# Ledger of designs, part 141: peptides against a protein of PDB entry 3C2G

Target 1, 209 residues: chain A of PDB entry 3C2G
Amino acid sequence: IRTFDLLGLLLHDSDAIDGFVRSDGVGAITTVVQYPNNDLIRAGCKLLLQVSDAKALAKTPLENILPFLLRLIEIHPDDEVIYSGTGFLSNVVAHKQHVKDIAIRSNAIFLLHTIISKYPRLDELTDAPKRNRVCEIICNCLRTLNNFLMMWIPTPNGETKTAGPNEKQQVCKFIEIDILKKLMSCLSCEGMDTPGLLELRSTILRSFI

## One batch from the design tools (peptide; made by RFdiffusion4, then SolubleMPNN)

Design b2_p26_7_s4 (from b2_p26_7, 11 letters changed)
Fold by OpenDDE base, seed 1:
Structure b2_p26_7_s4 (fold): chain B 209 residues (1-209), chain A 26 residues (1-26)
Amino acid sequence: as target 1 above (209 residues)
Amino acid sequence: NQAPTPELSEEEAEKVIKEVEELLKK
């Protein structure tokens, strides 16, 4: 725990972060969080989030890291772990087709649906800190989903990848009425990425046309 | 069915943490 806190303090600039990532720091953290200690898992996932936008990640193989992290988020009922993990996921898949493919093969779409389904509507949360954290988690999920869906949008001049039947089925779950109500509740949340949510709405609509 | 990642012992976790710390001091 103390070690990850110290590491977080040391990673204050982009060069230090890139150096850590180049030294397989992400793999090392992933190894450490396999210990069944909640505080260690929280600290490790937080550190992953802190380095998740590093340029050096483009050269880091994530084939062994992403499936593990996704499984950790799936089985660990901790808002801080889910926050950090979904934040990491949303950042690492951005503009990286290979990473998107790894995540999708690891059932990331289904996991995102599961996470959103788990949390209540934001307007039902009276505790402001909890509401804000849940809002951030949902934002991370939505950003990640948008990044996935963008792969399957037909472009006028380009070969578009087609989603497989399983992926299509999983995407269809996001247009269920209960999910839509939860997503609509996000529009009124202070600090919500409303433009991002509207972009996702547009992307979803285009995916079903 | 992804095989459950083997749970590391506390000693193994500490060893990895120390290794990470050494990497960051370079």
Scores: peptide ipSAE 0.027, ipTM 0.587, DockQ to the pose 0.011
Fold by OpenDDE base, seed 4:
Structure b2_p26_7_s4 (fold): chain B 209 residues (1-209), chain A 26 residues (1-26)
Amino acid sequence: as target 1 above (209 residues)
Amino acid sequence: NQAPTPELSEEEAEKVIKEVEELLKK
């Protein structure tokens, strides 16, 4: 636990982060978090989040890492784990088609829906820190979804990857009124990536037009 | 049904943590 905190302190420099990632640091963390210790899992996921935007991740195989992380997020009720994990997911799938494919094959879309669905409406959360964290989680999920949906939006050049029928069905769940309300609720949260959420809304709408 | 992720022993976890620490010091 203290180790990951110390590691986090060492990873303030982008070069250090890239060095860690190049040395299979992500794999090492994912190995560590397989130990059934909530504090360790939390710390490890936080560290994953910290390195999730590293350039070196583009060269890191994630085939074994992503399914594990997704499963971890699925089974762990800890908001901090979910926050870190969804944040990691959101960052690693960004601009990486192959990573998106791995995540989707690992039922990421369904998981994202499940995560959003399990949280109460933000207006029902009276505790501000909790509400903010939940909002961040939902934003992470929605940002990840946006990254997925962008694959299936027709480009002007007419080449569009077609979502499979299962994927389409899973995506359709995000236009459920409850999900849309949660999206809208996130737009009202201060400090949130409002432009990103608006982009997502646009992407969702375009995905169904 | 993906096989349950093998639970690392505490000792194995500590070993991996140490390895990670060494990697970050480089």
Scores: peptide ipSAE 0.034, ipTM 0.588, DockQ to the pose 0.011; fails the geometry check
Fold by OpenDDE base, seed 5:
Structure b2_p26_7_s4 (fold): chain B 209 residues (1-209), chain A 26 residues (1-26)
Amino acid sequence: as target 1 above (209 residues)
Amino acid sequence: NQAPTPELSEEEAEKVIKEVEELLKK
């Protein structure tokens, strides 16, 4: 626990972070979070979030790492783990088609739906720290979903990848009435990434309507 | 005067990783 905290404190600049990633730091963290220690899992996932935008990740194989993290988020009820994990996911898939494909094959779209579904509406949360954390988690999920959907938006000047029938079905889950009510609740809450939510709405419309 | 956080070199990162791995084996 102390070692990961210390490591996180040492990774404040982009060069140090890239050095850590090049040294298979992400693989090391994913090994550590496999131990049944909640504090260690929290610390490891937080560190993953801290390095999730590293330039060196573009050269890091994530075929074994990403599916494991997705499974960890799926089975672990801890908001801090979910926050860090969804934050990592949202950053690591950004502008990386290969990583998006790995995530989608690992049922990431359905997982995002599951995460959003498990939390109450933000207007029902009276505890400000809890509400803020849930808001951040939902924002991470929405940003990730948006990044997936962007792959399938037709462009006038080029061929676009088409979503498979399973992916389309999974995306359609986000327009269910209960999900939409929850997202509307997010729009009314202070601190919500309203531009991100509106962007997602636009992306959904452009992709499937 | 917060001392500048030391930059972790690639070699230092590898050492920390190995140390963590050794700690986990105990």
Scores: peptide ipSAE 0.018, ipTM 0.464, DockQ to the pose 0.012
Fold by OpenDDE base, seed 2:
Structure b2_p26_7_s4 (fold): chain B 209 residues (1-209), chain A 26 residues (1-26)
Amino acid sequence: as target 1 above (209 residues)
Amino acid sequence: NQAPTPELSEEEAEKVIKEVEELLKK
C-alpha cells in the first residue's frame, strides 16, 4: 500500500521524476524490491516503469540495475512484475547503445524469448484484462528486441555493429512461427503501438533476409 | 549462473521505502 502511494507522487510530473532519478531513485527502488514481498515488488516495478522514460536515466549507471531487474523478471512469475519490468527494459534500452549492451550481456534476448514463449496465444485468453496484459508484455518484449535488432541493421550512411554469434542464435528463436503469430496477434489489440509493431516486423524481416 | 537476488529484511525494506519517500518529496 505504502509503495503504491509513491506512484501517485510521481504521476504527471516529469520534473519530479527526473529529480527522483537524479537522486538515485532507480537504485533505491531496486533495493526495495529485494525484499521478498510481492506487493512491494509489484509496486517497485511499476514505479520503475513510470520513470523508465525519464531523461535523467541517460546519466544513471544501469550496470547493476538492469541485471538485477532481468533476474527479477526471470524468477518472478507475476504478470504485473513482468509487465512493468519489460516495459522498463523496453524504454531504457531505446536509443541507448550502452544500455542495450548491458542488457544483451545479461542474456536479455533469451529472456525475452522465454517470456513470450510462456504465455498462451492471445486468442486462447478469454479474460480481457489478462489478454490485454499479456499482449502488453509481449509487445514490451518485442519492442525491446526491435531496439536490439536495429543496432545490426546496416544503414546507408551509418556504421553498423555486427551481432555476435550468440546474439544471432538467440535472435533466430524469434522467427519461430509461434512467436511470429504472437506478434501478429498483438497488432489486433487495442491501445497497442501498431506502428511500432509494424516496424518490428520490418526489422525482423530485414535481420533475416 | 546468475547470483541470487539479495533479500532484505523487513526492517531494511522499511528503511529503504522511507528513503524513497523522502526522495520523492524533493
Scores: peptide ipSAE 0.029, ipTM 0.586, DockQ to the pose 0.011

Design b2_p26_8_s3 (from b2_p26_8, 13 letters changed)
Fold by OpenDDE base, seed 2:
Structure b2_p26_8_s3 (fold): chain B 209 residues (1-209), chain A 26 residues (1-26)
Amino acid sequence: as target 1 above (209 residues)
Amino acid sequence: SYVKLPPLLSEEEFEQLLKEVLEKLK
């Protein structure tokens, strides 16, 4: 745990982060967090989030890492783990088709819906830190979903991938009224990137037209 | 981070789009 904290302090710039990632740092973290200790898992996932935008991740095999992380998020009720994990997921799938494919094959779309579904509406949360964290989690899920959806939006070149029927069915769950209400509740949260959320909302709906 | 998104919809455009989507899925 302390080791992860110390590592986090050392990973203060892009070069350091890339160096860590190139040295299989992500794999090392995921190996360590397989030990059944909640504090360790929390710290490890936090560190994963810190390095999740690393350029070096494009060259990192994630075939084993992503399924593990998704499973970890699925079974772990800890908001901090879910926050860090969904944040990591959102960042690593961005601009990386092969990573998106791994995540989707690992049932990520369904998991994102499950995560959003388990949390109450933000207006029902009286504790501000809890409300903010839940909002961030929902946003991470929506960003991840958007990264998936972008694959299926036609490009100016006229080329587009088509979502499979299973993926399409799972995506449809995000326009359920309860999910939309939760999205709307995030727009009212303090410190939230409201324009970004509005863009995400718009993109989600456009994906069905 | 996330990929570049299309421009924002107005609230009116959003409501209209939502209606269209819901009708399409019925």
Scores: peptide ipSAE 0.027, ipTM 0.521, DockQ to the pose 0.347
Fold by OpenDDE base, seed 4:
Structure b2_p26_8_s3 (fold): chain B 209 residues (1-209), chain A 26 residues (1-26)
Amino acid sequence: as target 1 above (209 residues)
Amino acid sequence: SYVKLPPLLSEEEFEQLLKEVLEKLK
């Protein structure tokens, strides 16, 4: 745990982060968090989030790592783990088609819906820190979904990938009224990127038109 | 589909793994 904290302090610039990633740091973290200690898992996932924007990740094979992390998020009820994990997922799939494919094959779309569905409505949460964290988790999930949806938007050249029938069915669950209400509730949360959420909402809704 | 989680590590296994990881990251 202390080691992860120290590493987090040392990985304060892009070069250091890239160096860590090139040294298979992501794989190392995912291996270490197999120890059944909640604090360790939290620290490890937070460190993953910290390095999730690294350029070096584009060269890192994630075929064995990403499905593992998705399963970890699925079975671990800890908000901090879910926050870090969904944040990591959102960042690593961004602009990387091959990573998106891995995530989708690993049932990521369904998982994202499950996560959002499990949390209560934000207006039912009276504790502000808890409410904000839940809002951030929901936003991470929706942002990840948005990254997936971008694959199926036609390009100017008329080329488009088509979502499979299963993927389409899973995506359709995000237009459920309860999901949309949760998205809307996030717009009122303090410290949230409201313009970004509005854009996300627009993209999600447009994907069904 | 998900990759199944491996068995959870014992404390001893964890300590050994941590050492190996730290050495790898040097």
Scores: peptide ipSAE 0.017, ipTM 0.432, DockQ to the pose 0.012
Fold by OpenDDE base, seed 1:
Structure b2_p26_8_s3 (fold): chain B 209 residues (1-209), chain A 26 residues (1-26)
Amino acid sequence: as target 1 above (209 residues)
Amino acid sequence: SYVKLPPLLSEEEFEQLLKEVLEKLK
């Protein structure tokens, strides 16, 4: 735990972060968090988030790391772990088709649905810190989902990958009435990614039904 | 479960791993 705190202090600039990533720092963190300590898991995931936008990640194999992180989020329903993990996911899939594919094959779409579905409505959360954290998590999920959907949107240039039946089914879960009601209730919340929310709904309705 | 996690680390294995990580970062 102290080690992760110290590492966070050292990773204060882009060069340091890239150096850490090139040294397989992400793999190291994911290995360390296999120790059964909640504080360690939180600290490790926080550190992952801190390095998640590093340029060096483009050259880092994520075939083993990403599935592990997704599973970690699934089995540790801690707000801080989920926040950091979804933040990491959203950053690493951005503009990287192969990483999106790894995430999707690792059931990421379903996981994101599960996360959103399990949290209370934002307007039901009276504690401001809790509400803000949940809002951030939902925003991370929305950004990730929209990034996934971009792979299957028909483009004028003619070659678009078609979503498989399983992926289509998973995506369509986000237009079911219960989750739609929940998502729509977030539109008036401060800090919500309203454009991302509207984009998600619009894309699904136009391209997946 | 769609992903199987590796076995959890022992305390000793964890300490050794931390040492290795620190050495890599020097």
Scores: peptide ipSAE 0.025, ipTM 0.617, DockQ to the pose 0.011
Fold by OpenDDE base, seed 3:
Structure b2_p26_8_s3 (fold): chain B 209 residues (1-209), chain A 26 residues (1-26)
Amino acid sequence: as target 1 above (209 residues)
Amino acid sequence: SYVKLPPLLSEEEFEQLLKEVLEKLK
């Protein structure tokens, strides 16, 4: 825990962050958080989020790291872990098809569905800090999902990568009545990524049904 | 399917691992 706090302080600029990433810092964090301590896991995931937009990540193999992180998020219902983890995920998959593939093979789509499903409606959360954190988590999920879906959206000439049957099934879960109602209930909430939500819905209805 | 988490480490095993990781990051 203390080590991660110290590392966070040292990673104060983009060059330092890139240096850390080039030194397999992401792998080091994921190794450390294998110890079953919630505070350690929180600190580690927070640090991962901090370095998640580093340019050096483009050259970092994530085949073993990303599946581990996704499983970690799955088994830890901690809002801070989920926030940091989904934030990391959304950043690392952005504009990186290879990373998207790793995430999808690692059950990321279903995980994001599970995350959204477990939280109450935003309008039912009276505590503003809690509501804001949950909103941020949902927005991270939406951004990630939309990034995944972009791989399967047809180009104007009709050419596109085809989603596998399992992926298609998992994507379609987001338009099931219960989850759709929950997502649509968020449209009026301050801070919600409304465009992202509408994009998700539209893309699924247009391309996956 | 996805990668399974490794088995949980004992405190002693973790301390040794942590030492190795920190030396790598030094």
Scores: peptide ipSAE 0.025, ipTM 0.599, DockQ to the pose 0.011

Design b2_p26_8_s4 (from b2_p26_8, 16 letters changed)
Fold by OpenDDE base, seed 3:
Structure b2_p26_8_s4 (fold): chain B 209 residues (1-209), chain A 26 residues (1-26)
Amino acid sequence: as target 1 above (209 residues)
Amino acid sequence: SYVKLPPLLSEEEFKRLLEEILKKLS
């Protein structure tokens, strides 16, 4: 925890963040959180989120890091861990085909569905901070899904990557009425990434129609 | 499928790791 506090102080700008990432900082965090302390895990995941949009991540091998994080999110019920982890995932896969592939083969699509499914409908949450956090988690998941789906949308000349049968089956679960309702609920939440969610809606339509 | 989490570090291993990281950051 003390290490993460120190890192939080040092990572005060984009250059510092890139320097940290180039020094295998993400790997260091994931190694440190391999200790049974929930506060440490929260702090580590928060720090991962802080560096998740670093340009240096494009050159960082994530073959061992990303599966670890996905498993961590899977086994922890902590909303803060899930928020930070899904936020990291959403940012790290953006515009990085190789990272998307790692995530997908590491069961990310199914995990995203599992996360969204476990939370109640937003209209059932009366506590605004809790509702907003849940909405943010769902948005992180849906933005990540959007990044995956875009790989399989045909180009104007008809060329496209083809999703595997398992991926297609898992993606189909996101057009379930419960998931769509949660998407719509997120669109109605104030301060959320409405443009990103609208993009996802468009991507879903293009993927299934 | 997905990768299993590595074994948790012992307390002593964790302390040594933290010390090493702090030295690198100094």
Scores: peptide ipSAE 0.024, ipTM 0.586, DockQ to the pose 0.011
Fold by OpenDDE base, seed 4:
Structure b2_p26_8_s4 (fold): chain B 209 residues (1-209), chain A 26 residues (1-26)
Amino acid sequence: as target 1 above (209 residues)
Amino acid sequence: SYVKLPPLLSEEEFKRLLEEILKKLS
């Protein structure tokens, strides 16, 4: 754990982060977080989040990493793990079609819905730090979803990928009233990625209308 | 508060560090 903390300190700029990623750092962390220690898992996932937007990730195979991470997030009740993991997912899938495909095949869409659904409404959370963290998690999930949905929106050139029936069904769950209410609640939270959430709203409309 | 960050490591230094981390957990 202390080693991870130190490593996190060393990864203080983009060059260091890229160096770590090129050295299979993501794979290493993934290996480490398989150890059944919650504090270690937290530290590892936090480090994953820290490197999740590295340019070097474009050259990193994620076929084994993403499914594992998704499963970890699914089974681990820790908000910090979920925060870091969903943040990692959101960043990693951005602008990477092949990574999106891996995530989707690994049931990411369903997982995102599950995560959002399990949390109470933000207005029911009186503890500000908890509320903020939950809001961030939901935002991470929604941003990830947005990245997925964009694949199936027709481009001006008329080219579009078609979502499978199962994927479409899973996506449709995000227009449930409870999910939409949570989205709206996030828009009202300070410090949230409001532009991103608005983009998602637009993407949802384009996907279903 | 200001915290001085460690110096940047080379890729090889990172690899060594990772190996050490993994060794500790094996």
Scores: peptide ipSAE 0.026, ipTM 0.420, DockQ to the pose 0.013
Fold by OpenDDE base, seed 1:
Structure b2_p26_8_s4 (fold): chain B 209 residues (1-209), chain A 26 residues (1-26)
Amino acid sequence: as target 1 above (209 residues)
Amino acid sequence: SYVKLPPLLSEEEFKRLLEEILKKLS
């Protein structure tokens, strides 16, 4: 745990982060967090989030890492782990088609729905820190979903990837009224990525009409 | 479960792996 704290301090700039990632730092962290210690898992996932925007990730094999992380956040109902994990996911899939494919094959769409569904309505959360964290988690999930949906939107240039029947079925769950209400609630939260959420709303419309 | 996790690390394996991480950043 202390080691992860120290690592976080050392990874203070983009060059250091890229160096860590090129040295398979992400794989190392994912191996360490397999140890059954909640504090360790939290610290490791926080560090993963810290390096999730690294340019070097584009050249990093994620075939084993990403499915592991998805399973981790599925089985550990810790808000801090889920926050860090979904944040990592949203960042790592951005602008990387092959990573999106790995995530989708690893049941990411279903997992995102599960995560959003398990949290209560934001107006039922009276504790501001808890409410804010839940908002951030939902935003991470929705941002990830947006990145997936954009793959299947027809473009004027003619060729677009078509979602399979299983993916379509999973995506349909996000037009449930409860999910849409949570999206709208996030738009009202201070400091949230409002432009990104508005983009998602537009993407949803384009995906279902 | 759609993904199986690797076996859990022993405490000694954990310590060794942490040392390796530190070495990568040094």
Scores: peptide ipSAE 0.049, ipTM 0.625, DockQ to the pose 0.012
Fold by OpenDDE base, seed 5:
Structure b2_p26_8_s4 (fold): chain B 209 residues (1-209), chain A 26 residues (1-26)
Amino acid sequence: as target 1 above (209 residues)
Amino acid sequence: SYVKLPPLLSEEEFKRLLEEILKKLS
Protein backbone atom coordinates (compact mmCIF):
# COMPACT_ATOMS: atom_id res chain seq x y z
CA ILE B 1 0.00 0.00 0.00
CA ARG B 2 2.79 2.41 0.91
CA THR B 3 4.55 1.52 -2.30
CA PHE B 4 1.54 2.51 -4.37
CA ASP B 5 1.38 5.81 -2.54
CA LEU B 6 5.03 6.44 -3.32
CA LEU B 7 4.48 5.52 -6.95
CA GLY B 8 1.60 7.97 -7.10
CA LEU B 9 3.88 10.73 -5.87
CA LEU B 10 6.60 9.92 -8.39
CA LEU B 11 4.16 9.82 -11.29
CA HIS B 12 3.66 13.59 -11.26
CA ASP B 13 4.06 14.30 -14.98
CA SER B 14 3.51 12.65 -18.34
CA ASP B 15 7.16 11.66 -18.78
CA ALA B 16 7.26 9.86 -15.45
CA ILE B 17 3.99 8.12 -16.23
CA ASP B 18 5.23 7.01 -19.63
CA GLY B 19 8.43 5.77 -18.04
CA PHE B 20 6.43 3.71 -15.58
CA VAL B 21 4.26 2.24 -18.32
CA ARG B 22 7.28 1.42 -20.51
CA SER B 23 8.75 -0.41 -17.52
CA ASP B 24 5.68 -2.68 -17.49
CA GLY B 25 4.17 -0.82 -14.56
CA VAL B 26 0.62 -1.67 -15.60
CA GLY B 27 1.50 -5.35 -15.72
CA ALA B 28 3.12 -5.10 -12.31
CA ILE B 29 0.04 -3.48 -10.77
CA THR B 30 -2.30 -6.04 -12.32
CA THR B 31 -0.13 -8.81 -10.91
CA VAL B 32 -0.27 -7.27 -7.44
CA VAL B 33 -4.02 -6.75 -7.39
CA GLN B 34 -4.47 -10.48 -7.88
CA TYR B 35 -3.48 -10.80 -4.24
CA PRO B 36 -6.58 -11.05 -2.03
CA ASN B 37 -6.12 -7.77 -0.18
CA ASN B 38 -8.83 -5.18 -0.70
CA ASP B 39 -6.63 -2.27 0.35
CA LEU B 40 -3.99 -3.27 -2.18
CA ILE B 41 -6.62 -3.79 -4.86
CA ARG B 42 -8.08 -0.34 -4.21
CA ALA B 43 -4.69 1.35 -4.22
CA GLY B 44 -3.57 -0.52 -7.32
CA CYS B 45 -6.69 0.32 -9.29
CA LYS B 46 -6.37 3.96 -8.27
CA LEU B 47 -2.84 3.96 -9.64
CA LEU B 48 -4.06 2.30 -12.85
CA LEU B 49 -6.55 5.12 -13.27
CA GLN B 50 -3.76 7.65 -12.74
CA VAL B 51 -1.71 6.22 -15.62
CA SER B 52 -4.64 5.22 -17.85
CA ASP B 53 -4.12 8.02 -20.38
CA ALA B 54 -0.40 7.40 -20.86
CA LYS B 55 0.79 7.54 -24.46
CA ALA B 56 3.05 4.56 -23.80
CA LEU B 57 -0.05 2.36 -23.43
CA ALA B 58 -0.34 2.36 -27.22
CA LYS B 59 2.76 0.14 -27.30
CA THR B 60 1.85 -1.97 -24.26
CA PRO B 61 0.40 -5.44 -24.80
CA LEU B 62 -2.95 -5.47 -23.04
CA GLU B 63 -4.22 -8.88 -24.18
CA ASN B 64 -3.91 -10.36 -20.71
CA ILE B 65 -4.21 -7.20 -18.63
CA LEU B 66 -7.51 -5.94 -19.96
CA PRO B 67 -9.48 -9.19 -19.59
CA PHE B 68 -8.23 -9.42 -16.02
CA LEU B 69 -9.38 -5.91 -15.22
CA LEU B 70 -12.77 -6.61 -16.77
CA ARG B 71 -13.15 -9.67 -14.58
CA LEU B 72 -12.12 -7.67 -11.52
CA ILE B 73 -14.70 -4.93 -12.03
CA GLU B 74 -17.30 -7.60 -12.75
CA ILE B 75 -16.93 -9.31 -9.39
CA HIS B 76 -15.43 -6.82 -6.93
CA PRO B 77 -17.93 -5.26 -4.50
CA ASP B 78 -16.03 -2.03 -3.75
CA ASP B 79 -17.32 1.04 -5.62
CA GLU B 80 -13.87 2.62 -5.44
CA VAL B 81 -12.40 -0.32 -7.32
CA ILE B 82 -15.22 -0.20 -9.85
CA TYR B 83 -14.75 3.53 -10.29
CA SER B 84 -11.01 3.22 -10.88
CA GLY B 85 -11.39 0.18 -13.10
CA THR B 86 -14.09 1.62 -15.33
CA GLY B 87 -12.14 4.86 -15.51
CA PHE B 88 -9.06 2.97 -16.63
CA LEU B 89 -11.10 1.07 -19.20
CA SER B 90 -12.67 4.20 -20.65
CA ASN B 91 -9.29 5.91 -21.02
CA VAL B 92 -7.29 2.94 -22.28
CA VAL B 93 -9.71 2.11 -25.12
CA ALA B 94 -9.77 5.71 -26.32
CA HIS B 95 -8.08 6.19 -29.70
CA LYS B 96 -6.78 2.60 -29.70
CA GLN B 97 -8.65 0.26 -32.01
CA HIS B 98 -6.70 -2.83 -30.97
CA VAL B 99 -7.60 -2.23 -27.31
CA LYS B 100 -11.26 -1.75 -28.21
CA ASP B 101 -11.14 -5.07 -30.04
CA ILE B 102 -9.66 -6.84 -27.01
CA ALA B 103 -12.30 -5.34 -24.74
CA ILE B 104 -15.19 -6.26 -27.04
CA ARG B 105 -13.92 -9.83 -27.45
CA SER B 106 -13.78 -9.98 -23.67
CA ASN B 107 -17.51 -9.17 -23.45
CA ALA B 108 -16.96 -5.59 -22.29
CA ILE B 109 -20.22 -4.27 -23.78
CA PHE B 110 -22.30 -6.72 -21.79
CA LEU B 111 -20.23 -6.03 -18.69
CA LEU B 112 -20.87 -2.29 -18.95
CA HIS B 113 -24.57 -2.98 -19.06
CA THR B 114 -24.28 -5.28 -16.04
CA ILE B 115 -22.43 -2.66 -14.00
CA ILE B 116 -24.94 0.09 -14.77
CA SER B 117 -27.84 -2.25 -14.05
CA LYS B 118 -26.64 -3.29 -10.59
CA TYR B 119 -26.79 0.23 -9.15
CA PRO B 120 -30.01 1.83 -7.93
CA ARG B 121 -31.46 4.97 -9.44
CA LEU B 122 -29.47 8.02 -8.40
CA ASP B 123 -32.55 9.70 -6.95
CA GLU B 124 -32.82 6.81 -4.50
CA LEU B 125 -29.34 7.49 -3.12
CA THR B 126 -29.54 10.02 -0.29
CA ASP B 127 -25.84 9.93 0.58
CA ALA B 128 -24.20 12.52 -1.66
CA PRO B 129 -20.72 10.94 -1.81
CA LYS B 130 -22.23 7.56 -2.70
CA ARG B 131 -24.54 9.08 -5.29
CA ASN B 132 -21.70 11.00 -6.89
CA ARG B 133 -19.45 7.95 -7.01
CA VAL B 134 -22.19 5.85 -8.61
CA CYS B 135 -22.80 8.59 -11.13
CA GLU B 136 -19.10 8.66 -11.98
CA ILE B 137 -19.08 4.88 -12.47
CA ILE B 138 -22.07 5.05 -14.79
CA CYS B 139 -20.41 7.90 -16.65
CA ASN B 140 -17.22 5.86 -17.08
CA CYS B 141 -19.24 2.95 -18.45
CA LEU B 142 -21.15 5.14 -20.86
CA ARG B 143 -17.99 6.88 -22.04
CA THR B 144 -16.50 3.47 -22.75
CA LEU B 145 -19.63 2.50 -24.67
CA ASN B 146 -19.37 5.69 -26.68
CA ASN B 147 -15.83 4.76 -27.68
CA PHE B 148 -17.13 1.41 -28.94
CA LEU B 149 -20.14 2.81 -30.77
CA MET B 150 -18.06 5.39 -32.61
CA MET B 151 -16.39 2.54 -34.50
CA TRP B 152 -19.65 1.65 -36.20
CA ILE B 153 -20.81 5.13 -37.17
CA PRO B 154 -19.95 6.21 -40.70
CA THR B 155 -17.28 8.87 -40.96
CA PRO B 156 -17.68 11.88 -43.26
CA ASN B 157 -15.71 10.00 -45.93
CA GLY B 158 -18.16 7.10 -45.72
CA GLU B 159 -15.79 4.64 -44.08
CA THR B 160 -17.05 2.54 -41.17
CA LYS B 161 -16.65 -0.81 -39.50
CA THR B 162 -19.64 -3.08 -39.20
CA ALA B 163 -20.68 -4.38 -35.81
CA GLY B 164 -21.27 -8.09 -35.61
CA PRO B 165 -24.67 -9.49 -34.69
CA ASN B 166 -23.58 -10.24 -31.13
CA GLU B 167 -22.29 -6.71 -30.60
CA LYS B 168 -25.50 -5.26 -32.00
CA GLN B 169 -27.53 -7.39 -29.63
CA GLN B 170 -25.44 -6.25 -26.67
CA VAL B 171 -25.70 -2.60 -27.69
CA CYS B 172 -29.49 -2.89 -27.89
CA LYS B 173 -29.52 -3.55 -24.15
CA PHE B 174 -28.56 0.09 -23.56
CA ILE B 175 -31.86 1.41 -24.90
CA GLU B 176 -33.70 -0.26 -22.06
CA ILE B 177 -35.71 2.29 -20.11
CA ASP B 178 -33.77 1.72 -16.88
CA ILE B 179 -30.43 2.36 -18.61
CA LEU B 180 -31.73 5.45 -20.37
CA LYS B 181 -33.02 6.87 -17.10
CA LYS B 182 -29.63 6.37 -15.49
CA LEU B 183 -27.94 8.09 -18.42
CA MET B 184 -30.27 11.04 -18.05
CA SER B 185 -29.74 11.16 -14.30
CA CYS B 186 -26.00 11.57 -14.85
CA LEU B 187 -26.67 14.79 -16.76
CA SER B 188 -28.05 16.33 -13.58
CA CYS B 189 -25.00 15.47 -11.46
CA GLU B 190 -22.52 18.20 -10.68
CA GLY B 191 -18.95 17.76 -11.87
CA MET B 192 -19.81 15.27 -14.60
CA ASP B 193 -18.61 15.48 -18.18
CA THR B 194 -21.94 16.76 -19.45
CA PRO B 195 -20.68 17.44 -22.99
CA GLY B 196 -19.36 13.89 -23.14
CA LEU B 197 -22.65 12.45 -21.96
CA LEU B 198 -24.54 14.50 -24.52
CA GLU B 199 -22.18 13.19 -27.18
CA LEU B 200 -22.89 9.66 -26.02
CA ARG B 201 -26.62 10.27 -26.20
CA SER B 202 -26.19 11.48 -29.75
CA THR B 203 -24.00 8.48 -30.59
CA ILE B 204 -26.56 6.07 -29.19
CA LEU B 205 -29.32 7.68 -31.21
CA ARG B 206 -27.23 7.57 -34.37
CA SER B 207 -26.45 3.91 -33.76
CA PHE B 208 -30.14 3.04 -33.90
CA ILE B 209 -31.10 5.13 -36.92
CA SER A 1 -15.16 -17.63 -19.71
CA TYR A 2 -11.71 -18.43 -18.37
CA VAL A 3 -8.98 -15.84 -18.84
CA LYS A 4 -5.36 -16.87 -18.42
CA LEU A 5 -3.72 -14.67 -15.82
CA PRO A 6 -0.08 -14.23 -14.90
CA PRO A 7 1.17 -16.23 -11.94
CA LEU A 8 0.45 -14.84 -8.50
CA LEU A 9 3.37 -13.24 -6.73
CA SER A 10 4.03 -13.54 -3.04
CA GLU A 11 3.84 -10.36 -1.00
CA GLU A 12 7.62 -10.35 -0.68
CA GLU A 13 8.15 -10.82 -4.40
CA PHE A 14 5.69 -8.05 -5.10
CA LYS A 15 7.46 -5.67 -2.74
CA ARG A 16 10.77 -6.41 -4.40
CA LEU A 17 9.31 -5.80 -7.83
CA LEU A 18 7.82 -2.48 -6.78
CA GLU A 19 11.07 -1.40 -5.19
CA GLU A 20 12.89 -2.13 -8.42
CA ILE A 21 10.38 -0.07 -10.35
CA LEU A 22 10.74 2.79 -7.88
CA LYS A 23 14.50 2.72 -8.30
CA LYS A 24 14.10 3.05 -12.05
CA LEU A 25 11.84 6.06 -11.60
CA SER A 26 14.13 7.81 -9.07
Scores: peptide ipSAE 0.019, ipTM 0.504, DockQ to the pose 0.012; fails the geometry check

